# Peptides against a protein of PDB entry 6MBK: the designs that were tried, part 67

Target 1, 240 residues: chain A of PDB entry 6MBK
Amino acid sequence: GFEMVNFKEEGFGLRATRDIKAEELFLWVPRKLLMTVESAKNSVLGPLYSQDRILQAMGNIALAFHLLCERASPNSFWQPYIQTLPSEYDTPLYFEEDEVRYLQSTQAIHDVFSQYKNTARQYAYFYKVIQTHPHANKLPLKDSFTYEDYRWAVSSVMTRQNQIPTEDGSRVTLALIPLWDMCNHTNGLITTGYNLEDDRCECVALQDFRAGEQIYIFYGTRSNAEFVIHSGFFFDNNSH

## One batch from the design tools (peptide; aimed at target 1 N118 Q161)

Design b2_p28_3_s2 (made by RFdiffusion4, then SolubleMPNN; from b2_p28_3, 11 letters changed)
Fold by OpenDDE base, seed 1:
Structure b2_p28_3_s2 (fold): chain B 240 residues (1-240), chain A 28 residues (1-28)
Amino acid sequence: as target 1 above (240 residues)
Amino acid sequence: MPLFPIEFSIPPSMLPLDHVPTWEDIFE
């Protein structure tokens, strides 16, 4: 029904290989394929997670470290997914001086500076943790943990993290959703949900897509400022 | 069964407050 394609200027996306009708369930991703806080806890990161308060408190950071550990593991189940991720992002952590100066006249500047200082402090903290904590010795990133690594992982998670229910549906957790998160954004309605009965993410088509057309989804109602800060782009047809 | 809606890349307002380590945390 669809294929991965590297589109000009948009990067990787999904293209329909057949006609897809509006509201058709064309894509689903079982929980076992997701990168979640739970999968992080069940990985080589688990022992460290169980003893670090920040990893426990901030699922997004747990996902970031999970992503780094899996990237450093040649036999990781998620290698095919990780290879689809950008090597760099247009998010604030990658802004050059000129871009920051341009934003000084906007409300986004405070959030940009906040991201810079918070990420730097987090890196300093975790650098020490990785160097000194006994359970960090098992991590594949033990001898290779740079700010660039951390910046990339945090940016990857920031741009792609999703809330999904836990297996029992009692609470929410964070997840990266492979394949689905390759869909680029268009205006519309949320057409993705988690099916607890089948334990999978399900995406129905926002509109009719013809064979050969790129498949778009609606990410959610956001301001352009939010897109810049958390997605790294402006959407021309954004109503906000 | 109703689906739990998934919004792509959840906004920070839906996340726990960002924890910024103190200098004591970094250098303890």
Scores: peptide ipSAE 0.175, ipTM 0.732, DockQ to the pose 0.324
OpenDDE base, seeds 2, 3, 4, 5: peptide ipSAE 0.168, 0.054, 0.151, 0.157; ipTM 0.726, 0.457, 0.708, 0.719; seed 4 fails the geometry check

Design b2_p28_3_s3 (made by RFdiffusion4, then SolubleMPNN; from b2_p28_3, 12 letters changed)
Fold by OpenDDE base, seed 4:
Structure b2_p28_3_s3 (fold): chain B 240 residues (1-240), chain A 28 residues (1-28)
Amino acid sequence: as target 1 above (240 residues)
Amino acid sequence: MPLFPIEQSVPPSELPLEHEPTWEDIFE
């Protein structure tokens, strides 16, 4: 019912190949296709993850390294997905000098500088880890781990991470959702959820879409993706 | 059949840093 299209101004998105009705389940993504903290733990990153306190404590960073490892792996299952990701992002870490100068007159400058400082320190820490830790020798990052790599990975994760339930629904974890996250944003209501019975993300159409129209979803109004648990939204920035 | 609604993440102003590396972590 849809196809991947590279739109001129919006980049990659989904286009309807047939008429789709509002509330129609047109897209679902099984757990096995997701990049999650769990898949990171089960990857070449697993041994290092098991011994690094920061990777264990910060699921978003674990996802960032998972993304980098898979990107550097020619035979990665997620190569098709990774190739659809932007090379740059509209995040503070990618602001040009003029943009930063403009922000110096605003309250936002403190957040920007904080992000720069924190990201730089994280990079320095993990650069050392990758160079010195025994389990890092297995990583494709051993001889090529730049700040640009790290900046890209953390920006990819911060813009695309989602909270989903674990398999048993007892906890939340972080996930990148391939194909689904290609949908561009419009105003509306959340139309995506996780179905534990079928163990998949499910997206229903926000509105009617005609064949040939781009399919849009509502990203939400929050900085991080949330899901409903225990009769409310569960929000944890580093859930895994 | 429980369905858990999901919002896609948007760019935050700051990365969550519950465990920020110290300089000692980097240079020891």
Scores: peptide ipSAE 0.036, ipTM 0.592, DockQ to the pose 0.288
OpenDDE base, seeds 1, 2, 3, 5: peptide ipSAE 0.020, 0.023, 0.022, 0.021; ipTM 0.507, 0.532, 0.375, 0.550; seed 2 fails the geometry check

Design b2_p28_3_s4 (made by RFdiffusion4, then SolubleMPNN; from b2_p28_3, 10 letters changed)
Fold by OpenDDE base, seed 1:
Structure b2_p28_3_s4 (fold): chain B 240 residues (1-240), chain A 28 residues (1-28)
Amino acid sequence: as target 1 above (240 residues)
Amino acid sequence: MPLFPIEQSIPPSELPLDHVPTWEDIFE
């Protein structure tokens, strides 16, 4: 029902291959395809995760490291997804000096400085962990872990993380949702949910889309930023 | 059929700050 397309101005997005009606379930993503805190725990990061309090306490950082490990792994299942992620982001961590100066008189400057400071401290901490922790020796990023790597991963997770239920529905965990997060944003209502019975994310159409039209979704109240994307990915089972 | 709504509600300007390492944590 849709295809991945590299749009000129918006980067990668989804285009309808047929007419899609409003409220039609056109896209679903099973849990096994998601990058989650659980998949991080089950990866090469698992041993370190089990012994680091910050990774355990902050699921977003666990996802960030999971993303870095998978990016550094040529045979990663998520390579096609990772290749669709921007190389840089319009987040405070990427603000230029002139942008920071522009915000100097605003309340936002305090948030920017806070993010810089806290992210730098997190990086310093994890750099030490990676250099000294026994279980870090198995990580593909052992010899290549820069601040640029960290801010990219953190920004990737920040802009794309979602709350989903655990398999038993008892808790909420964090996930990156491949394919779905390729949809560009428009104003509207939330039309995505997690179906616990089928153990998948489900997205229904916000509006009618004709064949050949880009499919947009509403991510919430946050602003949508346009990003430059590396490359696309295709799932063989994309019979949507 | 239980459906848990999915929303990307975290703005780009907000990193979780609850567990920022102390300097002692970094240099211990």
Scores: peptide ipSAE 0.101, ipTM 0.694, DockQ to the pose 0.253
OpenDDE base, seeds 2, 3, 4, 5: peptide ipSAE 0.101, 0.055, 0.080, 0.136; ipTM 0.700, 0.380, 0.695, 0.720; seeds 3, 5 fail the geometry check

Design b2_p28_4 (made by RFdiffusion4)
Pose (drawn by RFdiffusion4):
Structure b2_p28_4 (pose): chain A 240 residues (1-240), chain P 28 residues (1-28)
Amino acid sequence: as target 1 above (240 residues)
Amino acid sequence: SAFMEQRSPVLRYYVDEDEEAELMDELL
């Protein structure tokens, strides 16, 4: 019912190949396909996850390393997902100095500075950990772990990650949701939820989509400062 | 909607950059 298309404004997204009515359940993704903090713990990253206090406290960083480890693993279950991810992003981590300079004197620039400093600090910290700690000598990243790798990973996580209930429903965790995460954003209401009975992520149409029209979802009630810093885009006419 | 009343919303997660820096100071 949909195909992948490279749109000028939003980059790649999903386009309807048939008419899709509002409230139609048109997209579902089972848990097995998701990359989660739990799958990161049970992966080749597990030995380091158990020893490193930062990875234990910061599931988002855990997901970034999970993404890097699997990217460096030729036989990863998630290779189809990793190979279709973008190679670059428009998060401020990618901005030129003069592009950030336009934000001087604004409320938003402080968070740009924090993002930069946090990412650089994390890269330098984990570079040392991977090169020296025995619990990381079997990681795929020992051979090569560049700043570009880390910038890409945290950018992939921050622009795409989601909160979902745990398999039991009593906790929440962070996850990457393949296929569904290719939907771009428009104004509206959240129409994506997690179905604990079928153990899958389900998305109903936000509005009517005719064949040939792009399929959009509503990402959340975020400001443009949040969209630029964490999602890498500015949304015109953001009602929130 | 009725669908969303029966489902746990999937929410985009954003980290607080200052809080993240404070947490790294506490742990390292």

Design b2_p28_4_s1 (made by RFdiffusion4, then SolubleMPNN; from b2_p28_4, 14 letters changed)
Fold by OpenDDE base, seed 1:
Structure b2_p28_4_s1 (fold): chain B 240 residues (1-240), chain A 28 residues (1-28)
Amino acid sequence: as target 1 above (240 residues)
Amino acid sequence: SSFLARHVPVKHYIPDHDEELKLLDELL
């Protein structure tokens, strides 16, 4: 039904290999294929997670560390997914001085500075943790934990993390959704839902797509400013 | 009868950095 393609300017996306009708279920991803806070807890990160209150309280950070650990693991199940991720992002943590200067004239500057401060504080804390905590010695990133590594992981998670239910549906957790997150964004309605009975993410087509067309999905209602800050996107047709 | 009526909506999560900064202040 679809294939991964490297599009000019947009990077990797999904292209339809056949005609897909609006509301057709064309893509699903079982929980076992997701990178989640739970999979982080069940990984080599688990012992540290169980003893660090920040990892426990901030699922997005847990995902960032999980992503770094898996990237550093040649035999990781998620290597094929990780290899599809950008090496750099068009998000504030990667902005050059001129870009930041430009943003000083916008309302986004506060959020940019907050993001910088937040990420820097997290890194400083975890740098110390990685150096001193006994369970950190088991992590594949023990001797390779730079700010560049961390900002990449944080940016990867920031741009791709999704809220999904826990297995029992009682709580919300965070997940990276391989394959699905390869779809580029467009304005529209949410067409992705979690099926608890089958324990999988399900995506239905936002519109008709012809064979050879790029498949777009709607990740959520956002302003263009929010897209730039958190996703690196800009859409002229965004109503917000 | 809609798709979403039978599913838990999957939404991209946007962090609030100001809230995270406050949380860090509490946890550090």
Scores: peptide ipSAE 0.501, ipTM 0.902, DockQ to the pose 0.877
OpenDDE base, seeds 2, 3, 4, 5: peptide ipSAE 0.494, 0.512, 0.485, 0.480; ipTM 0.903, 0.907, 0.899, 0.897; seed 3 fails the geometry check

Design b2_p28_4_s2 (made by RFdiffusion4, then SolubleMPNN; from b2_p28_4, 13 letters changed)
Fold by OpenDDE base, seed 3:
Structure b2_p28_4_s2 (fold): chain B 240 residues (1-240), chain A 28 residues (1-28)
Amino acid sequence: as target 1 above (240 residues)
Amino acid sequence: SSFLERHVPVKHYIPDMDEELKLFDELL
């Protein structure tokens, strides 16, 4: 067992409520609880998705809009999850001028500028779509779609999106994984896999955890540039 | 591990920013 806890340095994370052994299956999340491209298609966004080639081609954008629509829906099933998300991020889209100046001396600066440009262009495009497209009238975003909203959604997806198989296992899709993504990161090996038979994400313990210890997982190896893009900082112990 | 032999690995996805920008521009 585990519980959600606010840790002093890491913020929200998961704490073991009992001893957990290495490789023990301690956490699973069924597909029905995930925010996926498929759940976006099956939501109020579905009609617009079916007519917008960008939403169809870019699953991360579909997830961003899905997240915004669900956030704006008081009765959304995902409200408890959405309320656990940060209101702001330390990602490049939130950088102040001095932080950007610092990055000019790094290899990440090009990617940061690309991210700014991409996000701005996407916002401008979808602002027009939301104002003019007939199917956008059903979206809760119709009268409240700001750059700040979009920046938040993009940053949320960028920091939390995962590759999972489709239901039939034939393709890869993108998903936000509630509860699981509350685990803070540590160096190690991938210990999360998708079980197609039971249609769920399964996470096994990276190591032994005692009752009362924070549970860490490994989200994947990243370059320093990827860490800046993802988390707004360079990871000192980033081994390649 | 024996676990991953029976599962599709799940990990955080980080797209290439230039590829994302290019794809978006091609779809405009």
Scores: peptide ipSAE 0.508, ipTM 0.910, DockQ to the pose 0.838
OpenDDE base, seeds 1, 2, 4, 5: peptide ipSAE 0.503, 0.499, 0.495, 0.499; ipTM 0.907, 0.907, 0.905, 0.907

Design b2_p28_4_s3 (made by RFdiffusion4, then SolubleMPNN; from b2_p28_4, 13 letters changed)
Fold by OpenDDE base, seed 1:
Structure b2_p28_4_s3 (fold): chain B 240 residues (1-240), chain A 28 residues (1-28)
Amino acid sequence: as target 1 above (240 residues)
Amino acid sequence: SEFMSRHVPVRHYIPDMDEELELLDKLL
């Protein structure tokens, strides 16, 4: 019903291969295909995770490290997904000096600086952890853990992390949702939900899409500042 | 929608950057 396409202006997105009707369930992703905090805990990161309070408390960082470890693993189940991710992002952590200067006139500048500070402090901390912690010795990233690597992982997670329920539905966790997250954003209503009975993410079409049209979804209401900080762009149809 | 009434909404997670910094400060 759909295919991944590299659009000139928007980068990778999904295109309908047939007519899709509004509210039609066209895409679903089982939990086992997601990159989650739980899959991070069950990976080579597990021993370190169990010993590091930051990994335990900050699921986004756990996902970032999970992503780095899987990227460094040739036989990773998620290699096909990881290969679809941008190598660089148009987000504040990648901004040039001129772009940062431009943001000084906006309300986003404080959050951008906070993001820089946060990311730098995280990297400094984990660089030391990776060099000194016994459980870090077996990580595939031990000898290749640069700020550029960390910046990429953090940016990947920042732009793509989603809240989903745990398997029993008792708590909320974080997940990267392969294939689904390739949909570009448009204004509308949330049409993605987690089906706990079948243990999968399900997405219904926001509107009718004809064969050959790009499929857009609504990722949630956010301010333009939030789009800049976490997505790297201003959305023209965003009312906030 | 009827669909969403039977699902847990899936949304992008956007943390507050100041809260993230404060949390990190507590954990370091």
Scores: peptide ipSAE 0.539, ipTM 0.915, DockQ to the pose 0.890
OpenDDE base, seeds 2, 3, 4, 5: peptide ipSAE 0.529, 0.540, 0.529, 0.535; ipTM 0.913, 0.916, 0.913, 0.915; seeds 3, 4, 5 fail the geometry check

Design b2_p28_4_s4 (made by RFdiffusion4, then SolubleMPNN; from b2_p28_4, 12 letters changed)
Fold by OpenDDE base, seed 4:
Structure b2_p28_4_s4 (fold): chain B 240 residues (1-240), chain A 28 residues (1-28)
Amino acid sequence: as target 1 above (240 residues)
Amino acid sequence: SEFMARHVPVLHYIPDNDEELKLFDELL
């Protein structure tokens, strides 16, 4: 009961094609469709992952590399999803100098600089890894791993990564959730949960939506500062 | 909600930049 639409002000989002009631299960995404740390391990990245302690310890970086590898793979299952991702983000890594200067007057500046530093250091490290590690030779990004690529991947993951349970429910892992993450954000309650029995993400409607209305979801409790730094969003009515 | 009571919450993950930097440094 929904469709992808390019909204003028908000970009791509989901629009209801019928009336959806509050708490109605309107969207679900099976694990097999998710980009996860596990799918990264099972991909062409797997051999490198198994030998790089940073990839193993930092699931967000693993997802970033997974995203880059799949983007560079014409036959990737996730190509349709990846093609829907923004080419640029409203995250600090894309801020112009004037925007950064503006933030110097705010408490966010430390986080901005830390993010820059982290991303740059990660890129430098992995650039060397990609150039020198034997298992990196099979990666489709071997000869095309730029800072811009990494910045994009990191920003994609930063804005879209979610915690989900592992298949056995024993641990938490990270996932990009295709289709679901096309929903734009609003203030509210968490309405997305993982169903371990059916092994899928399930989303119920936050409120009633009429046919033709954009469907919004709440991604989590955050400060506006955290939204700006990690998601590029700001909500005046954010109660959290 | 009753729905969420039966599900593992799916939450957007926001790492702390300083913690990430520290972890990265420890792993070098």
Scores: peptide ipSAE 0.513, ipTM 0.919, DockQ to the pose 0.912
OpenDDE base, seeds 1, 2, 3, 5: peptide ipSAE 0.503, 0.493, 0.509, 0.502; ipTM 0.917, 0.915, 0.919, 0.918

Design b2_p28_5 (made by RFdiffusion4)
Pose (drawn by RFdiffusion4):
Structure b2_p28_5 (pose): chain A 240 residues (1-240), chain P 28 residues (1-28)
Amino acid sequence: as target 1 above (240 residues)
Amino acid sequence: SALLDKMLEDDKSSARVIPLMSDVLASL
């Protein structure tokens, strides 16, 4: 019912190959396909996750290393997902100095500075941990772990991650949801939810989509400062 | 540790919230 298309404005997204009515359940993704903090713990990253206090406290950073470890694993279950991810992003981590200079004197620039400093600090910290700590000597990253790798990983997580209930429903966790996460954003309401009975992520159409029209979802009631800093885009006519 | 506290303080990012599907259907 859909195909992948490279749109000028939003980059790659999903386009309808048939008419899709509003409120139609048109997209579902079972839990097995998701990359989660739990799958990160049970992966080759597990030994380091158990020893490093930062990875235990910051599931988003755990997901970034999970993504890097699996990217460096030729036989990873998630290789189909990793190989279709973007190689670059428009998060401010990628901006030139003069591009950030336009934000001087604004409310938003403080968070740009924090993002930069936090990412650089994390990279330097984990570079040292990976190169010296025994619990990381079997990681794929010991051979090569560049700043570009880390910038890419945290950008991948911040622009795509989601909260979902745990498999039991009593807690929440962070996850990457393949296929569905290729939908771009438009104004509207959240129409994606987690189905605990079928144990899958389900998305109903936000609006009618004719064949040939791009399929959009509503990401959330975020400001343009949040979209730029954490999602890497500015949304014209953001009603929120 | 102080390093962990600093990293948490500077982490301004947020994930998308995905509610239960029943709540989504009820809202429609």

Design b2_p28_5_s1 (made by RFdiffusion4, then SolubleMPNN; from b2_p28_5, 13 letters changed)
Fold by OpenDDE base, seed 3:
Structure b2_p28_5_s1 (fold): chain B 240 residues (1-240), chain A 28 residues (1-28)
Amino acid sequence: as target 1 above (240 residues)
Amino acid sequence: SELLEELLRLDTSKPREIPLFSEVKASL
């Protein structure tokens, strides 16, 4: 029904290989394919997770470490997904001085500074944990944990994390959704939901797509300031 | 504990909320 394509202006996206009708279920991702807080707990990170209060309290950090551990694991199930992720981001953690100066006149500057400070403090804390904690010795990143690695993982999670139901539907958890998050964004309605009965994320087509057309989805409404903070860009038809 | 509280306070990350698919179908 679709294929991953590198589009000249938009980078990687999904292209229809056949005609897809509006509201047609064209894409689904079972829970077992998601990178979740639960999969992090069940990975090589599990022993450390069970003993670190910050990992337990901050699911986004747990996902960042899960992503780093899997990236450092040649036989990781998620290697094909990880290889599709950008190596760098246009998010605030990658901003140069001039870009930060431009934001000084905006309300976004406070959130940018908070993001910088938070990420730096997290890195400093976990650098020490990785060097000293007994359960960190099993982590593939033990001898290769840099700020650049952490910045990348945090940025990947920040731009791609989703809140989904737990398997029993009693709570929510955080997840990265492979393949689905390759869709580029357009204005419209939310067409992705979680199906608890089939235990999968399901995406229906926002409109008719012909074979050979790029498939777009709507990820939700954010202000331009929120797009800068979370995605590093302004959307042309986005609200202020 | 103090560090955790600060990290939580400084966290600007907002995950996308994936609704139940039944709600999605009802809104289309």
Scores: peptide ipSAE 0.618, ipTM 0.932, DockQ to the pose 0.868
OpenDDE base, seeds 1, 2, 4, 5: peptide ipSAE 0.601, 0.615, 0.606, 0.618; ipTM 0.928, 0.931, 0.929, 0.932; seed 5 fails the geometry check

Design b2_p28_5_s2 (made by RFdiffusion4, then SolubleMPNN; from b2_p28_5, 10 letters changed)
Fold by OpenDDE base, seed 5:
Structure b2_p28_5_s2 (fold): chain B 240 residues (1-240), chain A 28 residues (1-28)
Amino acid sequence: as target 1 above (240 residues)
Amino acid sequence: SSLLEELLKLDTSKPRVIPLFSDVLASL
């Protein structure tokens, strides 16, 4: 019903291969295909995760390391997904000096500086962990863990992380949702939810899409400032 | 740890909240 396409100006997105009706369930992603904190714990990262308090407390960092480990693993199940991720982001962590100077005139500057400081401190901490911790020796990133790697992973998670229910629905966890997160954003209503009975993320069409049209979804309401902080851009049609 | 507390305070990341699908359907 859809295919991944590299659209001009928008980058990768999903295109309908058939007519899709509004409210039609056109896309679902089973839990087993998600990159989650749980999948991180069950990966090569698991032993380190079990011994590092920061990884345990900060699921977003756990996902970042999971992403890095899987990226460094040629046979990773998630290679097709990871290869679709941007190599660089327009997020504040990638801002040049002039862009940061521009932000100094905005209310976002405090959060931007917080991101810089946080990311730098995280990197410094985990660099030491990776170099010294016994359980880090088996990580595929052991000999290649740069700030650029970490910045990329953090930015990937920051822009794409989702809170979803645990398998039993009793708690929430963090997840990257492959394929689904390739949809570009438009204004509208939330049409994505988690189906616990089928244990999958489900997305219904926001509107009718004809064959050949790009499929857009609404990821939720964000202020322009939040878009800058989390996505590095202002949403032009951000009518909220 | 003091480091963890600091990192938590500095964390500005906000995940998207994926609702239950039943709630989504009810809102359409």
Scores: peptide ipSAE 0.588, ipTM 0.919, DockQ to the pose 0.875
OpenDDE base, seeds 1, 2, 3, 4: peptide ipSAE 0.557, 0.567, 0.580, 0.553; ipTM 0.895, 0.905, 0.911, 0.899; seeds 2, 4 fail the geometry check

Design b2_p28_5_s3 (made by RFdiffusion4, then SolubleMPNN; from b2_p28_5, 13 letters changed)
Fold by OpenDDE base, seed 3:
Structure b2_p28_5_s3 (fold): chain B 240 residues (1-240), chain A 28 residues (1-28)
Amino acid sequence: as target 1 above (240 residues)
Amino acid sequence: SELLQELLELDTSKPRVIPLIEEVKAAL
């Protein structure tokens, strides 16, 4: 019912291959296809995860390392997804000096500096861990772990991480949702939810889409400052 | 640890909350 297309101006997105009606379930992603904290624990990262309190406490970092490990693994199940991710982002971690200077006059500056400091501190810590911890020897990134790698992974997670229920629904976890996160954003209502019975993320159509039209979804309301922090851009039709 | 606490305080990332599909359908 849809295909991945590189659109002019907007980059990659999803295009309808048939007519899709409003509220029609057109896209679903089973849990087994998600990159989650649980899949990180079950990967080559698992032994280190079990021994590192920061990885255990900060699921976003666990996802970042999971993403890096899978990217460095030629036979990774998620290679097709990872290859669709941007190589660079417009998030604050990639800002030029002039962009940061502009933000100094805004409410976003405090959070931008926090991101810089946090990412640097994380990298410094985990660089040492990767160099010294016995379980890090199994990681494909053992001999190649740069700040640029980490910045990319952190930015990927920052822009794409989702909170979903655990399999039994008793808790929540973090996940990257392949294919679904290729949809470009528009104003509207949330049309994505998790189906616990079928154990999958489900997306229903926000509106009617004709064959050949780009499929847009609404990722949620954020202020312009939040868009800068989390997505690296301002949304023109954002009411905040 | 002191470092963990610092990192938690400095973390500005917020995941999108994916609701249950039943809640989504009810709100449409």
Scores: peptide ipSAE 0.648, ipTM 0.933, DockQ to the pose 0.880
OpenDDE base, seeds 1, 2, 4, 5: peptide ipSAE 0.640, 0.643, 0.642, 0.645; ipTM 0.931, 0.934, 0.933, 0.933

